# Ledger of designs, part 34: peptides against a protein of PDB entry 6UG1

Target 1, 304 residues: chain A of PDB entry 6UG1
Amino acid sequence: SNEERKRRKYFHMLYLVCLMVHGFIRNEWINSKRLSRKLSNLVPEKVFELLHPQKDEELPLRSTRKLLDGLKKCMELWQKHWKITKKYDNVGLYMRTWKEIEMSANNKRKFKTLKRSDFLRAVSKGHGDPDISVQGFVAMLRACNVNARLIMSCQPPDFTNMKIDTSLNGNNAYKDMVKYPIFWCEVWDKFSKKWITVDPVNLKTIEQVRLHSKLAPKGVACCERNMLRYVIAYDRKYGCRDVTRRYAQWMNSKVRKRRITKDDFGEKWFRKVITALHHRKRTKIDDYEDQYFFQRDESEGIPD
Target 2, 301 residues: chain A of PDB entry 6UG1 as posed
Amino acid sequence: SNEERKRRKYFHMLYLVCLMVHGFIRNEWINSKRLSRKLSNLVPEKVFELLHPQKDEELPLRSTRKLLDGLKKCMELWQKHWKITKKYDNEGLYMRTWKEIEMSANNKRKFKTLKRSDFLRAVSKGHGDPDISVQGFVAMLRACNVNARLIMSCQPPDFTNMKIDTSLNAYKDMVKYPIFWCEVWDKFSKKWITVDPVNLKTIEQVRLHSKLAPKGVACCERNMLRYVIAYDRKYGCRDVTRRYAQWMNSKVRKRRITKDDFGEKWFRKVITALHHRKRTKIDDYEDQYFFRRDESEGIPD

## One batch from the design tools (peptide; aimed at target 1 Y10 V21 K272)

Design b2_p17_4_s1 (made by RFdiffusion4, then SolubleMPNN; from b2_p17_4, 6 letters changed)
Fold by OpenDDE base, seed 2:
Structure b2_p17_4_s1 (fold): chain B 304 residues (1-304), chain A 17 residues (1-17)
Amino acid sequence: as target 1 above (304 residues)
Amino acid sequence: SLEEELQKLLEEFRKHL
């Protein structure tokens, strides 16, 4: 019905806000001064120097290569630190079906909310789910004075799916679900004026995304619980930015149709949500990023 | 508070539907 369409759109928006607030809170927790002091000790001086290369005036690309090598070594150090990767409880922060939502509304399952103290202990010990591990990696880079963002791919239920039953069957559902990450890192390259994508936990990759990312979900089974729609960046200064354009090949033709921002009302509403979570002034880094997004929109063209 | 701002955003949306 039209009422069910409205209900699903509303529930999608509520769920999206809750996910974006969760990302904001986790971004605050990883700014812990106590955690920072502990995680900085994981990075040797030689690796710290690679993270902070001098500008090569002859070939700026040499400075970017040093930063990339430093980030690779940080991923290796992080793997040595991380002792226990826990499976997600149920689907974690991956996308739920409408049936799962309806069934969960009837079941008073107390989700055990992880407290800040428990999170900081988990990161410090290297024991937790992949999301906690990524968040801890961002904290380690921030402890080394690297301009690292926490990235969250928000997975609200698909309001464009009007099927009553959307139950997902299959023993491989967990493997397909976790094939692509929900959380990752971005690092600012001051030499190339670009964000570097870092997945330290899942794919263990470092990318300079031009047109496509390896972190963008591909294939039907992987997209059932991980649809790239809302990729939100949280920086060390409590900035909040929509960076979906970086990771979406087909933002205009495909991704926009699955977002609340497909209509003017949804765009205005989503902009208000971003503004409420954006606690810093604009910087030249935001100008370079917006220029890159503009060039990506022009290069994609308008869908017919 | 952030909670009050988020509640206002949700109410604005509820009135539009």
Scores: peptide ipSAE 0.109, ipTM 0.791, DockQ to the pose 0.930
OpenDDE base, seeds 1, 3, 4, 5: peptide ipSAE 0.051, 0.079, 0.063, 0.100; ipTM 0.746, 0.760, 0.751, 0.779

Design b2_p17_4_s2 (made by RFdiffusion4, then SolubleMPNN; from b2_p17_4, 5 letters changed)
Fold by OpenDDE base, seed 3:
Structure b2_p17_4_s2 (fold): chain B 304 residues (1-304), chain A 17 residues (1-17)
Amino acid sequence: as target 1 above (304 residues)
Amino acid sequence: SLEEKLKEILEEFKEYL
């Protein structure tokens, strides 16, 4: 019905706000001074120097290569620190079906909310789910004075899916779900004036995204619980930015149709949510990023 | 506050339904 379409749209929006606020809170927690002091001790001086290369005036690419090598070594150090990777409870922050949402409303399962103290202890010990591990990796880079962002791929229920029964066949569902991450890292390259994408936990990859990312879900089974729609960046100064354009090859033709921002009302509302979560002034880094997004929109073209 | 802004954002949606 039209009523059920409105209800699903509203619930998608409420769920999206809750996810974006969760990302904001986790970004605040990883700025802990106590955690920062502990995590900086994991990075030896030689790796710190690679993270902060001198500007090569002849070939800026040499400085970028040093930074990339430093980030690779940080991923290796992080793997040594992280002792226990827990499975997600149920589906974690991956996308739920409408049926799962309806069934969960009836089950008052006491979702044990992770407290700030428990999170800081989990990161500090190297014990937790993959999301806690990625968040801790961002904290380690920030402890080394690296301009690292926490990235969150927000997975609200698909308001465009009007099917009642998407019974996901159980056994392969978890493997396909966790094939691509929900959380990752971006690092500012001051030499190339670009963000570097880092997945330290899932795919264990570093990339300089041009047209497509390795972190973008591919295939029907992987997209059932992980649809690239809302990729939100949280920086160390409490900036909040929509960076979906970086990871979406087909932003205008495919991704936009599955976002609340498909219409002018939804665009205005989503901008209000971003503005509410954005607590810093604009910088030259934002100008370079917006220029990159503009060039990506021009290169995609207008879908006919 | 952030909470007040989020409440306002949620109330604007009641008008869209």
Scores: peptide ipSAE 0.113, ipTM 0.813, DockQ to the pose 0.865
OpenDDE base, seeds 1, 2, 4, 5: peptide ipSAE 0.075, 0.065, 0.065, 0.107; ipTM 0.752, 0.774, 0.757, 0.806

Design b2_p17_4_s3 (made by RFdiffusion4, then SolubleMPNN; from b2_p17_4, 8 letters changed)
Fold by OpenDDE base, seed 4:
Structure b2_p17_4_s3 (fold): chain B 304 residues (1-304), chain A 17 residues (1-17)
Amino acid sequence: as target 1 above (304 residues)
Amino acid sequence: DLKKKLEEILKEFKEYL
C-alpha cells in the first residue's frame, strides 16, 4: 500500500539518524585522551616517522609511499594488539529485514548498550567485535597525530523493498554478512591531496580509491545485509561528511535509487542531518574532496 | 543541542508524511 511505503520510508529515515548518531558518539569516544596515551605506546618511533614523512618536493609520491608503509606497519601492530575478535550479537549493525524489525519491536529485550567505559576497556585490552577493533585502530592513528576518519557504512532497512516477507534463509548468512566491513578508516594524504582507505580488520587492505573500492559489497548474498548507500565520515574535529561517492562506482545509476536523497525532500532532509552532526568549519581538505566527488559525478554521467 | 536538532528534523519529517 501507499501507507506501508510511507511507513517504511519513515522508519528508514529514523533508523538512519540513529545509526549516524551512533557513529558520531563512537567518534567522540575514540577521541579519549586516556585511550590516546595508551595507544600511542603501541607505535614505535620509526613507524611514527613513516606516518609523518617530510614532503619530497622533487617526487611527492615518495612521501605518499612512506605514509602507506607507515599505515601498513600500523595495521600489523594493531593485529598484534587485538587478541580477541568477538562475533557480532545477531547481525550487529548490518542491515535488518523488515520482518526482523517487526519481530524485534515485539521483543521487549533490553539491548545491552555498550557504555563508554566498557568500550575504552575493550579497545585497551584488544577484546571486542570488528567494529570496536576498527574504531580502536582509528584511535591509535589519531594518537599518532594522523588525520584519520572513522568511516561508517550505515545500513538502514531498505525502504525500496516492498516485500512482506524478507526473511533471509541460509546457514552461511553470517559468513556472507561479515565478508565486507561496516566500519573502516580513511587517512588524509597531504601530499597527493586524497583520502587513503584503510580496512585494518576485515579485508586488511590499504587502498587509494580511484573508480571503485574493494570495500564495496559484491554479490547477492553479501548485499542482502550490506548495501552501500550511506558512507559517513567522522573526523577528529567532529566533522561529518557523506563520502558515499568515493565507494559507489554507480552512484547516479544504482545507489541514488536506494537512498532517501533520490528526491528533493529527501536530499534537503539528509543535508539537515549531516549539518546537525557537522561540528567544524569547512577546510581546504573538504574543497579537494568535493572537487574529487564532482569529477566522479561528471565521469559517471547521467544514467540512461 | 544535537538532541533538539535531531528531534526537529524528525518532527519536520513526520509532518511531511
Scores: peptide ipSAE 0.044, ipTM 0.753, DockQ to the pose 0.883
OpenDDE base, seeds 1, 2, 3, 5: peptide ipSAE 0.040, 0.044, 0.042, 0.044; ipTM 0.750, 0.753, 0.751, 0.753

Design b2_p17_4_s4 (made by RFdiffusion4, then SolubleMPNN; from b2_p17_4, 7 letters changed)
Fold by OpenDDE base, seed 4:
Structure b2_p17_4_s4 (fold): chain B 304 residues (1-304), chain A 17 residues (1-17)
Amino acid sequence: as target 1 above (304 residues)
Amino acid sequence: SLEKEIQEILEEFKKYL
């Protein structure tokens, strides 16, 4: 019905706000000075120097290569720190079906919300789920004065899916779900004027995204619980930005149709949510990023 | 507060349902 479409659109928006607020809170927690002091000790001076290369005036690419090598070594150090990767409880922050949402509303199960103290302890010990691990990695880079963003791929229920039963069948559902991350890192390269993508936990990859990312879910089974629609970046200064354009090859043709921003009302509403979560002034980094997104929109063109 | 701003955003949306 039209009413069920409205209900699903509303619930999608509510769920999206809750996810974006969750990302904001986790981004605040990883700014902990106590955690920063502990995690900085994991990074040797030689690796710190690679994270902060001098500008090579002859070949700026040499400075970028040093930064990339520093980030690779940080990823290796993080793997040594992290002792226990816990499985997600149920689906974690991956996308739920409409049926799972209805069933969960009936189950008064007190979700044990992880407290800030428990999070900081988990990161410090190297014990937790993959999301806690990624968040801790961003904290380590921030402890080394790296301009690292926490990236969250928000997975609200699909309001464009009007099927009554959306139950997902299959023994491999968890394996397919966790094939691609929900959280990752971006690092500002001041030499190339670009964000570097870092997945320290899942794919263990570093990318300079041009047209596509390895972090973008591919294949039907993987996309059932992980649809790239709302990739939100949280920086160390409490900036909040939609960076979906970086990771979406087909933003205009495919991704936009699955977003609340497909219409002017949804676009205005989503801008208000971003504005409410964006607690810093605009910078030249935002100008370079917006220019990159503009060029990517022009290069994709208007879908036929 | 962030909570108030979020609530206002959600209430504004309820008017369009």
Scores: peptide ipSAE 0.042, ipTM 0.747, DockQ to the pose 0.835
OpenDDE base, seeds 1, 2, 3, 5: peptide ipSAE 0.036, 0.034, 0.037, 0.029; ipTM 0.744, 0.745, 0.747, 0.703

Design b2_p17_5 (made by RFdiffusion4)
Pose (drawn by RFdiffusion4):
Structure b2_p17_5 (pose): chain A 301 residues (1-169, 173-304), chain P 17 residues (1-17)
Amino acid sequence: as target 2 above (301 residues)
Amino acid sequence: DELAEELEDILEEAFES
């Protein structure tokens, strides 16, 4: 019914707001001073110097390379620090079906509250699922004074799914791509470097294509790329989906609430509500990348 | 608290729409 259609649209907006705000608060917890100081001693002087390379006037590229080596070394040592990698209970933060949600609302059960202290204890011990692991990786980079963003792919239920049944055909297929990952600024190439230290274990300087965007019909059942939100040290919140969307204006727009005007205005209201800093020059360099990327997409196939 | 009030207003506008 048209009524259920409207409810799905509203609940989608509601769940999305909650997800984005959780990203906002989790990013706050990541900045914890007490935890940062402990995680900093995990980084040797050699790697620390690689993470803060000297300006190389003749060839800025060499500085970028040193940072990449540093990022690689950090990924490696984080693989060692993280001793216990859990499985997501049930579905984690991957996209759920309307049926699954309705049924979760029905069954109230018992839920162990988490809070901030428990999160900190888990990152210091090295015990958690991949989301905690990558988030802790970002906290470590920040303790070393690198401009590290936390990236979250918000996966609210699909408001474009009109079906009354909503059934699907696997765990391995869900976890092929991450919900959380990291970006680090390169002041030499003036670009954001994408880092996934837990799932794909890769570092990529995304230009026009990214390894992180999910592919194949089966894998996209639980991970439909729509809202890629970046949170930074100074409490910025930016929609970074353009970096990770091969067909943003075609394929992805149909799945986002921003397809109509009311939707875009509303979404902007939330981003602004979550962006608690003023505009820097880096924001401009990023907008320039997005503009060029937005104009290079062109006609679809 | 201010953020919660602002988000509630935004959701209320979406509900009324």

Design b2_p17_5_s1 (made by RFdiffusion4, then SolubleMPNN; from b2_p17_5, 11 letters changed)
Fold by OpenDDE base, seed 3:
Structure b2_p17_5_s1 (fold): chain B 304 residues (1-304), chain A 17 residues (1-17)
Amino acid sequence: as target 1 above (304 residues)
Amino acid sequence: SELEKYLQELLEEFKKY
């Protein structure tokens, strides 16, 4: 019905706001001065120097290569720090089906909300789910004065899916779900004027995204619980930016159709949400990023 | 928080359409 379509859009928007606020809160928690002091001690001086290379005036690419090597070593150090990777409780922050949402409304399952103190302890001990691990990795880079962003792929229920029953077969469903991350890191490369993508936990990869990312879900099974639609970046100065364009190869032709921003009302609404979560002034880094997004939109072309 | 209230108001704006 038209009513059910409106209800699903509304619930998608509510769920999206809750996820974006969750990302904002986690981004605040990883700015903890106490945590920063502990995590900086994990990074040897030689690795710190690689994270902060001198500008090579002859070949800026040499400086970028040092930064990439520093980030690789930080991933290795992080793997040594992280002792216990817990499985997600149920589906974690991956996409729920409409049926699962309806069934969960009836079950007063006390979701044990992880307190800030418990989160900081989990990161400090190296015990937690993959999302906590990624968030802790961002905290470690920030402790080393690296301009690192927390990236969140927000997974609200698909308001474009009008099917009632998607019975996901259990065991294969979890493997396909966790094949691609929900959280990752971006690091500003001041030499190339680009964001470097870092997945320290899931794929253990570093990328300089051009047209596509390895972090973008591929195949029907993986997209059932992880649909790339809202990739939100949270920086150390409480900036909030939509960076979906970086990771979406087909933003205009495919991704836009599955976003609330497909119409002018949804675009205006989503801009209000981003503005409410964006607590810093614009910088030259934002100008370089917007220029990159513009070039990516031009290169994709207009969908037929 | 004031932010949560504002975000809830933005959601109520949507219910009107």
Scores: peptide ipSAE 0.033, ipTM 0.731, DockQ to the pose 0.830
OpenDDE base, seeds 1, 2, 4, 5: peptide ipSAE 0.030, 0.028, 0.032, 0.031; ipTM 0.708, 0.704, 0.721, 0.707

Design b2_p17_5_s2 (made by RFdiffusion4, then SolubleMPNN; from b2_p17_5, 9 letters changed)
Fold by OpenDDE base, seed 2:
Structure b2_p17_5_s2 (fold): chain B 304 residues (1-304), chain A 17 residues (1-17)
Amino acid sequence: as target 1 above (304 residues)
Amino acid sequence: DELKKKLEELLKEFEEY
């Protein structure tokens, strides 16, 4: 019905706001001064120097290569720090079906909200789920004065799916679900004027995204609980930016159709949500990023 | 508190549409 379509849009928007606020809160928690002091001690001086290379005036690419090597070594150090990777409880922050939402509304299962103190302890000990691990990695880079963003792929229920029963098959579902991350890191390269993508936990990869990312979910089974629609970046200064364009090869043709921003009302509403979570002034880094997104939109073209 | 109020306002704007 038209009513059920409206209801699903409403629930999608509410759920999206809750996820974006969750990302904001986690981004605040990883700025903990106590955590920063502990995590900076994990990074040797030689690795710190690689994270902060001098500008090579002859070949700026040499400075980028040093930064990439430093980030690789940080990823290796993080693997040594992290002792216990817990499985997600149920589906974690991956996408729920409409049936799962309806069943959850009837079951007052109090989601045991992880307290800030428990989060900081989990990161400090290296014990937690993959999301906590990624968030801790971003905290370690920030502790080393690296301009690192927390990236969250927000997975609200698919309001474009009007099917009632989307029973997902059981055992293989977890492996397919966790094949791609929900959280990752971006690091600003001041030499190339680009964001470097870092997945320290899941795929254990560092990439300079041009047209496509390895972190973008591929295949039907993986996309059932991880649909790339809302990739939100949270910086150390409480900036909040939609960076979906970086990771979406087909933003205009495919991804936009699955977003609330497909219509003018949804675009205006989503802009208000971003503005509410964006707590810093614009910088030259935002100008370079917007220029990159513009070039990516022009290069994709308008879908026929 | 301020963020919560702003989120409640955003939700109210949507209930009116």
Scores: peptide ipSAE 0.027, ipTM 0.731, DockQ to the pose 0.876
OpenDDE base, seeds 1, 3, 4, 5: peptide ipSAE 0.025, 0.026, 0.027, 0.026; ipTM 0.721, 0.720, 0.730, 0.719

Design b2_p17_5_s3 (made by RFdiffusion4, then SolubleMPNN; from b2_p17_5, 10 letters changed)
Fold by OpenDDE base, seed 1:
Parts: sequence; structure tokens; C-alpha cells
Structure b2_p17_5_s3 (fold): chain B 304 residues (1-304), chain A 17 residues (1-17)
Amino acid sequence: as target 1 above (304 residues)
Amino acid sequence: SELEEYLKKLLEEFRKY
């Protein structure tokens, strides 16, 4: 019905806001001064120097290569720190089906909310789920004065799915779900004027994304619980930005159709949500990023 | 929080659609 379509659209929006606020709160928690002091001790001086290379005036690419090597070593150090990777409880922050939402509304399940103190202890000990691990990695880079963003791929239920039964029958449902991350890191390269993508936990990869990312889910089974639609970046100064354009190869032709921003009303609303979560002034870094997104939009073109 | 109230207001704007 039209009522069910409206209900699903509204619930998608509510869920999206809750996810975006969750990302904001986790971004505040990883700015903890107490955590920063502990995590800085994981990074030896030689690795710190690689994270902060001098500008090579002859070949700026040499400075970028040092930064990339420093980030690789930080991933290795983080793997040594992280002792226990817990499985997600149920589906974590991956996409739920409409059936799962309806069933969960009927079940008074006590959602165990992780407190700030428990999060900080989990990161400090190296014990937690992959999301906590990524968030802790971002905290470690920030402790080393690296301009690192927390990235969140927000997974609200698919409001474009009007099927009544949305049951997922896959035997390997968990394995397919966790094949691609929900959280990752971006690091500002001041030499190339670009964001570097870092997945320290799942794929253990570093990328300089041009047209596509390895972090973008591929295949039907993986996309059932991880649909790339809302990739939100949270910086150390409480900036909030939609960076979906970086990771979406087909933003205009495919991704936009699955977003609330497919219409002008949804676009205006989503901009208000981003603005409410964006607590800093614009910088030259935002100008370089917007220029990159513009070039990516022109290069994709408008779908016929 | 002020943010939660603002977000609730944004959601109410959508109930009217």
C-alpha cells in the first residue's frame, strides 16, 4: 500500500539518523585524552616519523610513500595490540530485513548498549568486535596527530524493498555479511591533497581510491546486509561529511535510487541531518574533497 | 539533548509528507 511505503520510508529515515548519531558518538569517544595517551605508546618513534614525513619538494610522491609505509606499519602494530576479535551479536550494524525489524518490535529484547567506559576499556585491552577495533585504530592514528577520519557505511533497512517476506535463507549468511566492513578509516594526505582509505581489520588494505574501492560490497549475498548507500565521515574536529561518492562507482545510475536523497525533499532533509552533525568550520581540505567529488560526478555522467 | 530535539523535529517534518 501507499501507507506501507510511507511507513518504510519514515522508518528508514529514523534508522539512518540513529546510525549517524551512533557514528558521531563513537567519534567523540575515540577523541578521549586518556585513550590517546595509552594508544600513542603503541607507535614507536620510527613509525611516527613515517606518519609525519617532510615534504619532498623534488618528488612529493616520496612523502606520500613514507606516509603509506607508516600506515602499513600502524596496521601491523594494531594487529599485535588486538587480542580478541568478538563476533557481532546478531547482525551488529549490518542491514536488517523488514521481517527482522517487525519481529524485534514484538520481542522486548534488552539491547545491551555499550557504555563509554566499557568502550574505552575494550579498545585499551584490545578486546571487542571489528567495529570497536576500527574505531580504536582511528584513535591510535589521532593519538599520533594524524588527521584520521572514522568512516561509517550506514545500513538502514531498504525502503525500496516492498516485499512482505524479506527472509534471508543463506547458509553462510554471517560470512557473506562480514566480507566487507561497515567501519573503516580515512587519512588525509597533505602532499597529494587526497584522502587515503584504510581498512585495518577486515580486508587489511590501504587504498588511494580513484574510481572504485575494494571496500564497496560486490555480489548479491554480500549486498543483502551491506548495501553501500550512506558512507559518512567523522573527523577529529567533529566534522561530518557524506563521502559516498568516493566509494560508489555508480552513484548516479545505481546508488542514488536506493537513497532518501533520490528526490529533492529527501536531499534537503539529509543535508539538514549532515549540517546538524557538522560541528566545525569549512577548511581547504573540504574544498579539495568537493572538487574530487565534482570531477567524479562529471566523469560518471547523468544516467540516460 | 538539543541535537535529539532537533532530529525529532526533522523527523516530524517527514510525517507531514
Scores: peptide ipSAE 0.028, ipTM 0.720, DockQ to the pose 0.897
OpenDDE base, seeds 2, 3, 4, 5: peptide ipSAE 0.026, 0.027, 0.027, 0.027; ipTM 0.713, 0.717, 0.712, 0.714

Design b2_p17_5_s4 (made by RFdiffusion4, then SolubleMPNN; from b2_p17_5, 10 letters changed)
Fold by OpenDDE base, seed 1:
Structure b2_p17_5_s4 (fold): chain B 304 residues (1-304), chain A 17 residues (1-17)
Amino acid sequence: as target 1 above (304 residues)
Amino acid sequence: SELEEKLQELLDEFKEY
C-alpha cells in the first residue's frame, strides 16, 4: 500500500538518524585524552616521523609515499595490539530486513548498549568487535596528530524493498555479511590534497580512491546486508560529511535510487541531518574534497 | 540533548509530509 511505503520510508529515516548519531558518539569517544595517551605509546618515533614527512619540494609524491609507509606500519602495530576480535552479536550494524525489524519489535530484548567506559577499556585492551577495532585505530592515528576521519557506511533498512516477507534466503552466511567493512578510516594527505582510505581490520588495505574503492560491496550475497548508500565521515574536530561519492562508482545511476535523497524533500532533509551533526567551520580541505566530488559527478555523467 | 531535539524536529517534519 501507499501507507506501507510511507511507513518504510519513515522507518528508514529514523534508523538512518540513529546510525548517524551512533557514529557521532563513537567519534567523540575516540577523542578521549586518556585513550590518546595510551595509544600514542604504541607508535615508535620512527613510525611517527613517517606519518609526518617533510614536504619534498622536488617531488611531493615522495612525501605521500612516506605517509603511506607510515600508515602501513600503523596497521601492523594495530594488529599486534588487537588480541581478540569478537564476532558481531547477530548482524551488528549491518542491514536488517523488514521482517527482522518487525520480529525485534515483538521481542523485548534489552539491547545492552556499550558504555563509553566499556568502549575505552575494550580499545585499550585490544578486545572487541571489528567496529571497535577500526574506531580504536582512528584513535591511535589521532593520538599521533594525524588528521584521521572515522568513516561509517550506514545500513538503514531498504525502503525501496516493498516485499511483505523480506526474509533473506537462509544461505547468507555470516562470512558474506562481514566480507566488507561498515567502519573504516580516511587520512588527509596534505601533499596530494586528497583523502587516503584505510581499512586496518577487514581487508587490511590502503587505497587512494580515484574512480572506485575495494571497500564497496560487490555481489548479491554481500549486498543483502551491506548496501553502499550513506558513507559518513566524522573528523577529529566533529565535522560530519557525506563522502558516499568517493566510494560509489555509480552514484547517479544506482546508489541515488536507494537513498532518501532521490527526491528534493529527502535531499533537503538529509542536508539538515548532516548540518545538525557538523560542529566545525568549513576549511580548505572541504574545498578540495568538494572539487573532487564535482569532478567525479562530471566523469560519471548525468544519466539521461 | 540539543542534538536529540533537532533530530526529533527533523523526524516530526517528515511525519507531516
Scores: peptide ipSAE 0.027, ipTM 0.707, DockQ to the pose 0.866
OpenDDE base, seeds 2, 3, 4, 5: peptide ipSAE 0.026, 0.025, 0.026, 0.024; ipTM 0.708, 0.659, 0.705, 0.687; seed 5 fails the geometry check

Design b2_p17_6 (made by RFdiffusion4)
Pose (drawn by RFdiffusion4):
Structure b2_p17_6 (pose): chain A 301 residues (1-169, 173-304), chain P 17 residues (1-17)
Amino acid sequence: as target 2 above (301 residues)
Amino acid sequence: SLFEELEKILNEAFEHL
C-alpha cells in the first residue's frame, strides 16, 4: 500500500538519522584522551617519523610514499595488536530486511548495554568485531597526530523496496566489504588516502575506482552503498559517497532519500547538525575532487 | 540542543508525509 510505502520512507529517514548520530558519538569516543595516550606507545619512532614526513620541495611524491609505507606498517602492527576478532552477532550493522525489522520489534528479549567505558576497555585489550577494530585503528592514528577520519557506510533499510515478501538467498557474502574504514590526509598530494586495515587490508589512493565499493548481486543484499559519512578529529561530518560511488548520479541516487528536493534539504539539515567545525582549506580541495569526479561520470551505459 | 533540532527535523518530515 501507498501507506506502507510512506512508513518505509519515514522509518528509513529515522533509522538513518540514528545511524549517522551513532557515527558522530562513536567518533567522539575515539578521540578519548586517556585511550589515545596508551595507543601512541604502540608506534615506533621510525614509523612515527614516516607518518610525519618532511616537506620535500623538489618532489612531493617521495613524502607521499613515506606516508604510504607508514600506513602499511601501521596496518601490520595493528593486525598484531588486535588479538581477538569477533563475529558480528546476527547481522551487525549491515542492511536488514523489512521482515527482519518487523520481527525484531516484535521480540524484545534482553540486550546488554555497552557504554563508553566498555568500548575503551575493548579497544585497549584488542577484543572486538571488525567495527571496533577499525575504529580503534583510527584512534591510534589520531594519538599520533595524523588527520584521520572515520568512515561509516550507513546501511538503513531500503525505502525503495516495495515488496511485501522481502526474502533473500550467506554470512561470508555479507562480510566481503566493510561498513567502517579510515581516511588519512596527504598534505603533499592534497588528497585523502583510503585505508581499510581490518577487512581488505589495503591502502588505496582512490582516483576514479575503489576496491571498497561492493560488487555482485549477492554481496549487495546486505550492503547497498548510499551514504558514506566521514567524521574527522575536529568533529566535522561530510558526505563522502562521491569518492566511493562509480555511478553516483545514476545508480546510487535512486537508492538515496536525496533524489527529490525535500530529501536533499532534509539530509543537508542533518549533516549540518553533525558538522561542528568551520570550513578549512582541505574542505575546498575535497570539494574540487568531488566536482571533477561528478563531471567525469558522464552518460551511463 | 542536538536532540531538539533532530526531533524538529523528524517532526517536519512526519507532517510532510

Design b2_p17_6_s1 (made by RFdiffusion4, then SolubleMPNN; from b2_p17_6, 10 letters changed)
Fold by OpenDDE base, seed 1:
Structure b2_p17_6_s1 (fold): chain B 304 residues (1-304), chain A 17 residues (1-17)
Amino acid sequence: as target 1 above (304 residues)
Amino acid sequence: SLEEKLKELLEEFKKYL
């Protein structure tokens, strides 16, 4: 019905706000001064120097290469620190079906919320789910004075799916769900004026995204619970930015149709959500990023 | 506050109901 379409759109928007606020709260928690002091001790001086290379005036690319090597070594150090990767409870923050939402509304399950103290202890011990591990990695880079931001791929239920039964065919293995991350890191390269993408936990990759990312979900089975639609960046100064354009190869043709921002009302509403979570002034880094997004929109073209 | 701003954003959703 038209009513069910409105209800699903409303519930998608509510769920998206809750996810974006969750990302904001986790970004505050990883700014803990107590955690920072502990995590800085994991990074040797030689690795710290690679994270902070001098500008090579002859070849700025040499400075970027040092930073990339420093980030690789930080990923290796983080693997040594992280002792226990827990599985997600049920689907974690991956996308739920409409049927799973309806069934969950009937079940007054007390969701055990992780407290700040428990999170800080989990990161300090190296014991937790992959999301806690990525968040802790961002905290370690921030402890080394790296301009690292937390990235969250928000997975609200698909309001474009109007099927009554949205049950997944029972064979979607936990492995297909977790094949791609929902949290990762970006690091500002001051030499190339670009964000470097870092997945320290899942794919264990560092990339400089040009046209497409390895972190973008591919294949039907992986996209059932991980649909790239809302990639939100949380920086060390409590900035909040939509960075979906970086990771979406087909933003205009495919991704936009599955976002609340497909219409003018949804665009205006989503801008208000971003503004409510954005607690810093604009910087030259935002100008370089917006210029990159503009060039990516021009290069995709208007879908025929 | 952030909470007040979230409540305002949630009230704007009622326009879709």
Scores: peptide ipSAE 0.133, ipTM 0.818, DockQ to the pose 0.739
OpenDDE base, seeds 2, 3, 4, 5: peptide ipSAE 0.026, 0.073, 0.075, 0.026; ipTM 0.696, 0.779, 0.751, 0.700

